# Ledger of designs, part 4: peptides against a protein of PDB entry 4Z63

Target 1, 334 residues: chain A of PDB entry 4Z63
Amino acid sequence: LCLGMNDLTGNIPEDLFHLKRLNLLGIQENRLSGSLSREIRNLSSLVRLDVSWNLFSGEIPDVFDELPQLKFFLGQTNGFIGGIPKSLANSPSLNLLNLRNNSLSGRLMLNCTAMIALNSLDLGTNRFNGRLPENLPDCKRLKNVNLARNTFHGQVPESFKNFESLSYFSLSNSSLANISSALGILQHCKNLTTLVLTLNFHGEALPDDSSLHFEKLKVLVVANCRLTGSMPRWLSSSNELQLLDLSWNRLTGAIPSWIGDFKALFYLDLSNNSFTGEIPKSLTKLESLTSRNISVNEPSPDFPFFMKRNESARALQYNQIFGFPPTIELGHNN

## One batch from the design tools (peptide; aimed at target 1 S170 L243 W248)

Design b1_p9_1_s2 (made by RFdiffusion4, then SolubleMPNN; from b1_p9_1, 4 letters changed)
Fold by OpenDDE base, seed 2:
Structure b1_p9_1_s2 (fold): chain B 334 residues (1-334), chain A 9 residues (1-9)
Amino acid sequence: as target 1 above (334 residues)
Amino acid sequence: SSSSWVTTE
């Protein structure tokens, strides 16, 4: 049953939950309100539940043990409160959980040993607090993780050295500390292609350790951290780099010539730093900016990117990396 | 852009 993208209001009729053979319920992009009924437990054949972009409130019901076939739960952009229900945090069937832009709170806890199918997790823009869950690497299929805009005080857990499934990771604006430790840990994530760390590590030094290596890194965003230091030499080994945003830091020194050696680099923002010297001539030879063949068909994160001008402004949304215009921003370097 | 930064928020 697909009723998305309408102007439906009120609660879900209880009789809808008598549809025991229902595999897909999509009611996204409406004005549905109230609590999400516990009676969703009666939808024992449910594979996909999409309640996103509504006005739902209250706690998410703890009924996911009665939904053994549920693979997709999309609840982004609602008013859900409380934690992740225990049955949801233990779901062996769940592939994708998207609860972005809610009011979920407390400590983030997932039973990753039980969540054997989880491959995508978006919990961005919630009210989770405490530390990052150390057991996330136990989610052996977890590839896409957005935890942005939560309050995860402290450091990236050491256990994330073993996060082999991780490909797309955002911790933007999550009150993280110790960028040196974070990068030192995350370099062990051999499948990591996208790393977003914007609005963390306030005033720390960007490490220039030649021992750091991110072989498959395509997207690095570490903007608005007030980071000190220079362009990190270790980044020169990330030959697949497509997007680099280090804007709104306090980086100094010259822009190195190796920045122009990235054949796939089409978006570069180094603006609002303190870089000095000449613009590398190699930047004028970036193949990605001269060639029209941007390979649009590369795997991308499940979470969208946003270009923000300030914390309160409505950001421009980019659903894919290649949605970004080819850009070289070097402005406001004094 | 010079007046913006990328995030996933």
Scores: peptide ipSAE 0.545, ipTM 0.902, DockQ to the pose 0.661
OpenDDE base, seeds 1, 3, 4, 5: peptide ipSAE 0.544, 0.537, 0.543, 0.532; ipTM 0.904, 0.902, 0.903, 0.901

Design b1_p9_1_s3 (made by RFdiffusion4, then SolubleMPNN; from b1_p9_1, 5 letters changed)
Fold by OpenDDE base, seed 2:
Structure b1_p9_1_s3 (fold): chain B 334 residues (1-334), chain A 9 residues (1-9)
Amino acid sequence: as target 1 above (334 residues)
Amino acid sequence: STSSWVTTE
């Protein structure tokens, strides 16, 4: 049953939950309100539940143990409160969980040992607090993780060295500390292609350790951290780099010539730093900017990117990395 | 953009 993208109001009729053979319930992009009924438990054949972009409130019901076939739960942009229900945090069938832009709170806890099918997790823009869950790497298929805009005090857990499944990771604006440790840990994520760390590590030094290596890194965003230091030499080994945003830091020194050696680099923002010297001539020869053939068909994160002008402003949304225009921003440097 | 930064929030 697909009723998305309408102007439906009120709550879900209880009789809808008598549809025991229902595999897909999509009621996204409406004005549905009230609590999400616990009677969802009656939808024992449910594979996909999309309640996103509504006005739902209250706690998410703890009924997911009665939904053994549920693979997709999309609840982004609602008013859900409380934590992740125990049955949801233990779901062996769930592939994708999107609860972005809610009011979920407490410590983030997932039983990753039980969540054997989880490959995509978006919990961005919630009210989770405490520390990052150390057991996330135990989610052996977890590839896409957005935990942005939560309050995860402290450092990236050491256990994330073993996060082999991780490909797309955002921790933007999550009160993280110790960028040196974070990068030192995350470099062990051999499948990591997208790393977004914007609005963390305030005032720290960007490490320039040649031992750091991110072989498959395509997208690196570490903007608005007030980071000190220089353009990191270790980044020169990330030959697949497509997007680099280090804007709104306090980086100094010259822009190195190797920045122009990235054949796939089409978006570069080094603006609002303290870089000095000349613009490398190599930047004028970036193949990605001279050739029209940008490969648009590459795997991308499940979470969108946003171009923000300030923390409170509505951002431009980019659903794919290649939605960004080819860009070289070097403004507001010395 | 000179007046913006990329994030996922």
Scores: peptide ipSAE 0.542, ipTM 0.905, DockQ to the pose 0.654
OpenDDE base, seeds 1, 3, 4, 5: peptide ipSAE 0.539, 0.532, 0.533, 0.527; ipTM 0.904, 0.903, 0.904, 0.902

Design b1_p9_2 (made by RFdiffusion4)
Pose (drawn by RFdiffusion4):
Structure b1_p9_2 (pose): chain A 334 residues (1-334), chain P 9 residues (1-9)
Amino acid sequence: as target 1 above (334 residues)
Amino acid sequence: DSSSWIYTE
């Protein structure tokens, strides 16, 4: 049953909950509102539930043991409150959970021993607080994690050294501390390709510790953290690097020669720092910016990227990394 | 001059 992208109003008629054979309900992008009824436990054949872009509110009903076939739950852009219900946090069948841009709050609690099929999680733009849940690496299939724009505090848990499935990790604007510990831990996630740390670690020093090694790293964004220190040389060993954003920090010293050695780099933003010295001549032999013989695969995280020109400008949206224009941005330095 | 920065939501 597909009703998506219409102008429908009111709540879901209780009539709909008699459909015990329905495996797909798309009601997304309407004007529907009210609470999402507990009677939804009666729809035991559901595989894909798309409630996104409506006006729903109240707690997400804790009925998800009654929906053992649920694989995709899309609730993004609604007014849902409370945390993740225990039954949803215990669902062994969920592949994907998108609750981004909701009014959700409290500690974030998932039973990752129980969630053996979870491979993608998007909780962005919510009010989840407390520490990042230490058990997240226990979701052995979780590849994509977007926790951006939340109310967490403290450090990245030590157990994140074991997050073997982690590929795309977006932590922007989440009030994270100790970038030194965050980078030392996260370098052990061998599948990490795209990492977004923007608006965290405010005023901290960027670790220059050269034992740090991110081998498969493709996209590194750590911006507007007002970080101090120099261009970290440990980054030169990430040969796959495609997009680097260190902008709006307090970084100083000269821009080193090895920045021109990244063969897949097509986008770099070092703007709005305290960089001095001349421009390194090696930026003239960047391979992805000269010939057409460098070819690589674009990273594929499940989340869009946003770009702001200044603090008051409307943002630009890029659903894919290769949507960024090939760019050298060195403005507002010394 | 110009400047910009990238983030996610």

Design b1_p9_2_s1 (made by RFdiffusion4, then SolubleMPNN; from b1_p9_2, 4 letters changed)
Fold by OpenDDE base, seed 2:
Structure b1_p9_2_s1 (fold): chain B 334 residues (1-334), chain A 9 residues (1-9)
Amino acid sequence: as target 1 above (334 residues)
Amino acid sequence: SSSSYVTTE
């Protein structure tokens, strides 16, 4: 049953939950309100539940033990409160959980040993607090993780050295500390292609350790951290780099010539730093900017990117990395 | 753009 993209109001009719053979319920992009009914438990054949972009409130019902076929739960952009219910945090069937832009709170706890199918987790823009869950690497299929805009005080857990499934990771604006430790840990994530760390590590030094290596890194965003230091030499080994945003830091020194050696680099923002010297001539030879053949069909994160203006609450949403225009921003350097 | 930064929030 697909009722998305309408102007439906009120609660879900209770009789809808009598549809025991229902595999897909999509009611996204409406004005549905109230609590999400516990009677969802009656939808024992449910594979996909999409309640996103509504006015739902209250706690998410603890009924996911009665939904053994549920693979997709999309609840982004609602007013959900409380935690992740225990049955959801233990779901062996769940592949994707998207609860971005809610009011969920407390400690983030997932039973990753039970969540054997979880591959995508978006909990961005919530009210989770405490530390990052150390057991996330136990989610052996977890590829996509957005935890942006939560209050995860402290450091990236050492256990994330073992996060082999991790490909796309955002921790933007999550009150993280110790960038040196974070990068030292996350370099062990051999499948990591996208790393977004914007609005963390306030005023720390960007490590220039030649021992750091991110082999498959395509997207690195460490913007608006007020980071000190220089362009990190270790980044020169990330030959697949496509997007680099280090804007709104306090980085100094020259822009190194190796920045122009990235064949796939089509978006570079080094603006609002303290870089000095000449613009590397190699930047004028970036193949990705001279050739129209950017492979648009590469796997992307499940979470959207936003180009946020510092002076305005307005952000441009980009659903794919290749949605970014080819860009070289070097403005506002001294 | 020089007045913007990338995030996922």
Scores: peptide ipSAE 0.582, ipTM 0.912, DockQ to the pose 0.686
OpenDDE base, seeds 1, 3, 4, 5: peptide ipSAE 0.581, 0.574, 0.580, 0.568; ipTM 0.910, 0.909, 0.912, 0.908

Design b1_p9_2_s2 (made by RFdiffusion4, then SolubleMPNN; from b1_p9_2 with D1S Y7T)
Fold by OpenDDE base, seed 1:
Structure b1_p9_2_s2 (fold): chain B 334 residues (1-334), chain A 9 residues (1-9)
Amino acid sequence: as target 1 above (334 residues)
Amino acid sequence: SSSSWITTE
């Protein structure tokens, strides 16, 4: 049953929950309000539940133990409060959980040993606090993780060295500290292709340690951190780099010539730094910008990207990396 | 753009 993108109001009729053979319930992009009924437990055949972009409030009901076939739960952009219910945090069937842009709070706890099918997690823009859950690497299939705009004080856990499944990771605006430790840990994530760390590490030095290596890194975003230092030499070994945003930092020195050697680099933002010297001539030879035919249909993160001018401004949303226009932005440097 | 940055927020 797909009723998305309407002007439906009020609560879900209780009789809808008698549809025991229902595999898909999509009621997204409406004006549905109130609590999400516990009676969703009666939808024992449910594979996909999409309640996103509504006015739901209250706690998410703890009934997911009665939904053994549920693979997809989409609840982004609601008013949900409380934590992730225990049955959801222990769901062995769940592949994707999206609860971005809610008011969920407390410590983030997932039973990763039970969540054997979880491959995508979006909990961005909530009110989670405490530390990053050290057991996330135990979610053996977890590929996409967005935890942006939560209050995860401290450092990236050492256990994330073992996060082999991790491919797409965002921790933007999560009050993280120690960028050197974070990069030193995350370099061990051999499948990591997308790393977004914007609005963290306030005023720290971007490490220029030649021992750092991100072999498969395609997308690196570390914007608006007020980072000091220079263009990191270790990045030159990330031969697959497609998008680099280091804007709104305090980076100094020259833009190195190797920045133009990235064959797939189509988006470069180094604006609002303190870079000096000449623009590398190698940037004029970027193959991705000279060749019209690179239709790279590559996998993208499940979480959206936003181009923001400030925290309060309405951001442009990009659902795919290749939605960004080919860009070289070097403005507002010295 | 020179006045923006990328997030996932």
Scores: peptide ipSAE 0.588, ipTM 0.911, DockQ to the pose 0.647
OpenDDE base, seeds 2, 3, 4, 5: peptide ipSAE 0.587, 0.584, 0.587, 0.575; ipTM 0.910, 0.909, 0.911, 0.908

Design b1_p9_2_s3 (made by RFdiffusion4, then SolubleMPNN; from b1_p9_2, 3 letters changed)
Fold by OpenDDE base, seed 2:
Structure b1_p9_2_s3 (fold): chain B 334 residues (1-334), chain A 9 residues (1-9)
Amino acid sequence: as target 1 above (334 residues)
Amino acid sequence: STSSWITTE
């Protein structure tokens, strides 16, 4: 049953929950309100539940143990409160959980040993607090993780060295500390292609350790951290780099010539730093900017990117990395 | 953009 993208109001009719053979319920992009009924437990054949972009409130019901076939739960942009229900945090069938832009709170806890099918997690823009869950790497298929705009104090857990499944990771604006430790840990994530760390590590030094290596890194965003230091030499080994945003930091020194050696680099923002010297001539020879054929068919994160001017402003949404225009921003440097 | 940064929030 697909009723998305309408102007439906009120709550879900109770009789809808008598549809025991229903595999897909999509009621996204409406004005549905009230609590999400516990009677969803009656939808025992449910594979996909999309209630996103509504006005639902209250706690998410703890009935997911009665939904053994549920693979997709999309509840982004609602008013859900409380934590992740125990049955949801233990779901062996769930592949994708998107609860971005809610009011979920408390400590983030997932039973990753039970969540054997989880490959995508978006909990961005919630009210989770405490530390990052150390057991996330136990989610052996977890590839896409957005935990942005929560209050995860402290450091990236050491256990994330073992996060082999991780490909797309955002922790933007999550009150994280110790960028040196974070990068030192995350470099062990062999499949990591996208790393977003914007609005963390305030005032720290960007490490320039040649021992750091991100072989598969395509997207690095570490903007608005007030980071000190220079362009990190270790980044030069990330030959697949496509997008680099280090804007709104306090980086100094010259822009190195190796920045022009990235064959796939089409988006570069080094603006609002303290870089000095000449613009490398190699930047004028970037193949990605001279060639018309940008390969648009690469895997991308499940979470969108936003170009923001401030923390509260509405941002332009980009669903794909290649949605960004080819860009070289070097403005507002010394 | 000179007046913006990228995030996922």
Scores: peptide ipSAE 0.583, ipTM 0.910, DockQ to the pose 0.637
OpenDDE base, seeds 1, 3, 4, 5: peptide ipSAE 0.583, 0.579, 0.583, 0.567; ipTM 0.910, 0.911, 0.912, 0.908

Design b1_p9_2_s4 (made by RFdiffusion4, then SolubleMPNN; from b1_p9_2, 3 letters changed)
Fold by OpenDDE base, seed 4:
Structure b1_p9_2_s4 (fold): chain B 334 residues (1-334), chain A 9 residues (1-9)
Amino acid sequence: as target 1 above (334 residues)
Amino acid sequence: SSSSYITTE
């Protein structure tokens, strides 16, 4: 049953929960309000539940143990409060959980040992606090993780060295500290292609350690951190780099010529730093800007990107990395 | 634009 993209109001009719053979319930992009009924438990055949972009409130009901076939739960952009219910945090069937832009709070706890099918987790823009869950690497299929705009203070857990499934990681604006430790840990994530760390590590030094290596890194965004240091030499070994945003930092020194050697680099923002010297001539030879043979069919993160001008401005949403225009921004340097 | 930056939410 798909009733998305309407102007439906009120609650879900209770009789809808009698549909025991229902595999898909999509009621997204409406004005549905109140609590999400616990009677969802009666939808024992449910594979996909999409309640996103509504006005739901209250706690998410703890009924997911009665939904053994549920693979997709989309609840982004609602008013949900409380934590992730225990049955949801232990779901062996769940592939994707999207609860972005809610009011969920407390410590994030997932039983990753039980969540054997979880491949995508979006909990961005919530009120989670405490430390990042150390057991996330135990979610052996977890590829996409968005935890941006929470209060996950402290450091990236050491256990993330074992996060082999991690491909897309977003931690923007989560009060993280110790960028050196974070990068030192995350370099062990062999499948990591996208790393977004904007608005963290306030005033720290960007490490220039030649021992750091991100083999499969395609997207690196570490903007607006007030980072000091220079362009990191270790980044030159990330031959698949497509997008680099280090804007709004305090980086100094020259822009190195090796930036122009990235064959796939189509978006470069080094603006609002303190770089000096000449613009590397190698930037004029970027193949991606002269011949756009970039395969549009590359896997992308399940979380959106946002281009912000300032904290109060409406951000432009980009659902795909390749939605960004080919860009070289070097403005507002010394 | 030179005054913007990329983030996630």
Scores: peptide ipSAE 0.649, ipTM 0.925, DockQ to the pose 0.755
OpenDDE base, seeds 1, 2, 3, 5: peptide ipSAE 0.638, 0.617, 0.607, 0.600; ipTM 0.921, 0.915, 0.915, 0.914; seed 1 fails the geometry check

Design b1_p9_3 (made by RFdiffusion4; failed a check: a repeat of another design)
Pose (drawn by RFdiffusion4):
Structure b1_p9_3 (pose): chain A 334 residues (1-334), chain P 9 residues (1-9)
Amino acid sequence: as target 1 above (334 residues)
Amino acid sequence: ESSHWIYTE
C-alpha cells in the first residue's frame, strides 16, 4: 500500500490495522499527524514501514516484537519523542533505522547482541544525551552510522576499536571531547572510509602523533573545531584520500609538501586557518586535478553532506561525494 | 578571498 507524496491529513484510520498481510506501507511525505497507534502491532507481516516526512508526534509505540519481519523503519522528519523503544532496540530483523530530525531524547540504548541484522543507523538531529553507547560495536553488521547533531558528551568509547563493520561515521556537532582519544581509537576501525568530525573537540589540539594510521580513509572532514597545531603528517599515509576539510580551525605553520602527494584528492579546504609560508608547489602536480588517468570509486555513505560558506549562509547539499566541485580552497590564511 | 566548511546532519 503506497500513499506517499500526497496531501493527506488526520491520523491513520484504525481501519488500516486490520491488514495482517501487508508487507509494505508507505505513507511518507504527507501531512499526517497524531500518535502512531499501538494497534500497529497488528500488522505482523510488515517488512518496510515508511512514515517519513509527516507531522506525527508522541512516543514511538513499543510494539516491535509483534513485527518480527520488519527490515526497514523510516520515521525521519516527524515530531517523535522519547527514546528508542526497547522492542525496536531488540529487533533482530531491522536492517535500517532512520529516525533523523525528530524530537527524540534521553540515553541512546540498543541491544546490539539482539540486533543482528542492523547495517545502517541514522539518528541525526535529535536530543539523545549521555555518553556514546559503548555497546555500538556489538552490532556486527553496522556499516553506516550517523549520530550528528545530538546532545552527547564525553569521549568516544574505547570499544569503538572493535567496530569492524564501520564504514561511514558521521559525528558532526555532537559535543565530543578528546579528539586525541577519538583519533587513536578510530584508527583501529579498518573499514572506515568516510569520517565527519565537524563541530566537536572545541579548542582542542589536533593530534600530531605520527603512529596514527587510517589506511582506507577516503573522506575526512573535521571542521570548525577551532583546533590548534600544524598540518598532521600522519595523514600523509592515507593514500586513498579524496576529500579533506580542515577549515575553520586555528591551525598554524606552513602547509607541507606531502599534501600534493594524494593521488585521489580532488577537494581540499584548508581555509580560515593561520597557515603561513608559501603555497607548496606540489599542489600543482596533484594527479586528480591534472590528467584524466587517475580513476577511483566514490565513497557511498548513506548521509548527505552540507556546505556552508559563512556562519549565516544557507547551506548547499551534496548527496554524493563526487557532487563536490574539484576545489582548492586556501582563503583566509596568512 | 573566501572560505567555507562541510558538515552533516

Design b1_p9_3_s1 (made by RFdiffusion4, then SolubleMPNN; from b1_p9_3, 4 letters changed)
Fold by OpenDDE base, seed 2:
Structure b1_p9_3_s1 (fold): chain B 334 residues (1-334), chain A 9 residues (1-9)
Amino acid sequence: as target 1 above (334 residues)
Amino acid sequence: SSSSWVTTE
């Protein structure tokens, strides 16, 4: 049953939950309100539940043990409160959980040993607090993780050295500390292609350790951290780099010539730093900016990117990396 | 852009 993208209001009729053979319920992009009924437990054949972009409130019901076939739960952009229900945090069937832009709170806890199918997790823009869950690497299929805009005080857990499934990771604006430790840990994530760390590590030094290596890194965003230091030499080994945003830091020194050696680099923002010297001539030879063949068909994160001008402004949304215009921003370097 | 930064928020 697909009723998305309408102007439906009120609660879900209880009789809808008598549809025991229902595999897909999509009611996204409406004005549905109230609590999400516990009676969703009666939808024992449910594979996909999409309640996103509504006005739902209250706690998410703890009924996911009665939904053994549920693979997709999309609840982004609602008013859900409380934690992740225990049955949801233990779901062996769940592939994708998207609860972005809610009011979920407390400590983030997932039973990753039980969540054997989880491959995508978006919990961005919630009210989770405490530390990052150390057991996330136990989610052996977890590839896409957005935890942005939560309050995860402290450091990236050491256990994330073993996060082999991780490909797309955002911790933007999550009150993280110790960028040196974070990068030192995350370099062990051999499948990591996208790393977003914007609005963390306030005033720390960007490490220039030649021992750091991110072989498959395509997207690095570490903007608005007030980071000190220079362009990190270790980044020169990330030959697949497509997007680099280090804007709104306090980086100094010259822009190195190796920045122009990235054949796939089409978006570069180094603006609002303190870089000095000449613009590398190699930047004028970036193949990605001269060639029209941007390979649009590369795997991308499940979470969208946003270009923000300030914390309160409505950001421009980019659903894919290649949605970004080819850009070289070097402005406001004094 | 010079007046913006990328995030996933």
Scores: peptide ipSAE 0.545, ipTM 0.902, DockQ to the pose 0.658
OpenDDE base, seeds 1, 3, 4, 5: peptide ipSAE 0.544, 0.537, 0.543, 0.532; ipTM 0.904, 0.902, 0.903, 0.901

Design b1_p9_3_s2 (made by RFdiffusion4, then SolubleMPNN; from b1_p9_3, 3 letters changed; failed a check: a repeat of another design)
Amino acid sequence: SSSSWITTE

Design b1_p9_3_s3 (made by RFdiffusion4, then SolubleMPNN; from b1_p9_3, 5 letters changed; failed a check: a repeat of another design)
Amino acid sequence: STSSWVTTE

Design b1_p9_4 (made by RFdiffusion4)
Pose (drawn by RFdiffusion4):
Structure b1_p9_4 (pose): chain A 334 residues (1-334), chain P 9 residues (1-9)
Amino acid sequence: as target 1 above (334 residues)
Amino acid sequence: SHWISSEEI
């Protein structure tokens, strides 16, 4: 049953909950509102539930043991409150959970021993608080994590050294501390390709510690953290690097020669720092900016990227990394 | 000058 992208109003008729054989319900992008009824436990054949872009509110009903076939739950852009229900946090069948841009709050609690099929999680733009859940690496299939724009505090848990499945990690604007510990821990996640740390670690020093090694790293964004220190050399060992954004920090010193050695780099933003010295001549022999013989695969995280020119400008959206224009942005330095 | 994030700010 596909009703998506219409102008429908009111709540879900209770009539709909008699459909015990329905395996797909798309009601996304309407004007629907009210609470999402607990009678939804009666729809035991559901595989894909798309409730996104409506006006729903109230708690997400804790009925998800009654929906053992649920694989995709899409609730983004609604007014849902409370945390993740225990039954949803215990579902062994969920592949994907998208609750981004909701009014959700409290501690974030998932039973990752119980969620053996979870491979993608998007909780962005919510009010989840407390520490990042230490048990997240226990979701052995979790590849894509977007926790951006939340109310967490403290450090990245030590157990994140074991997050073997992690590929795309977005932590922007989440009030994270100790970038030193965050980078030392996260370097041990061998599948990490894209990492977004923007608006965290405010005023901290950027670790220069050269034992840090991110081998498969493709996209590194750590911006507007007002970080101090120099261009970190440990980054030169990430040969796959495609997009680097260190902008709007307090970084100083010269821009080193090795920045021109990234063969797959097509986008770099070092703007709005305290960089001095001349421009390194090696930026003229950047391979992805000269010839057509460098070829690589675009990273594929499940989240869009946003770009702001200044603090008051409306943002630009890029659903894919290769949507960024090939750019050298060195403005507002010394 | 500009900067990038994963969520709109």

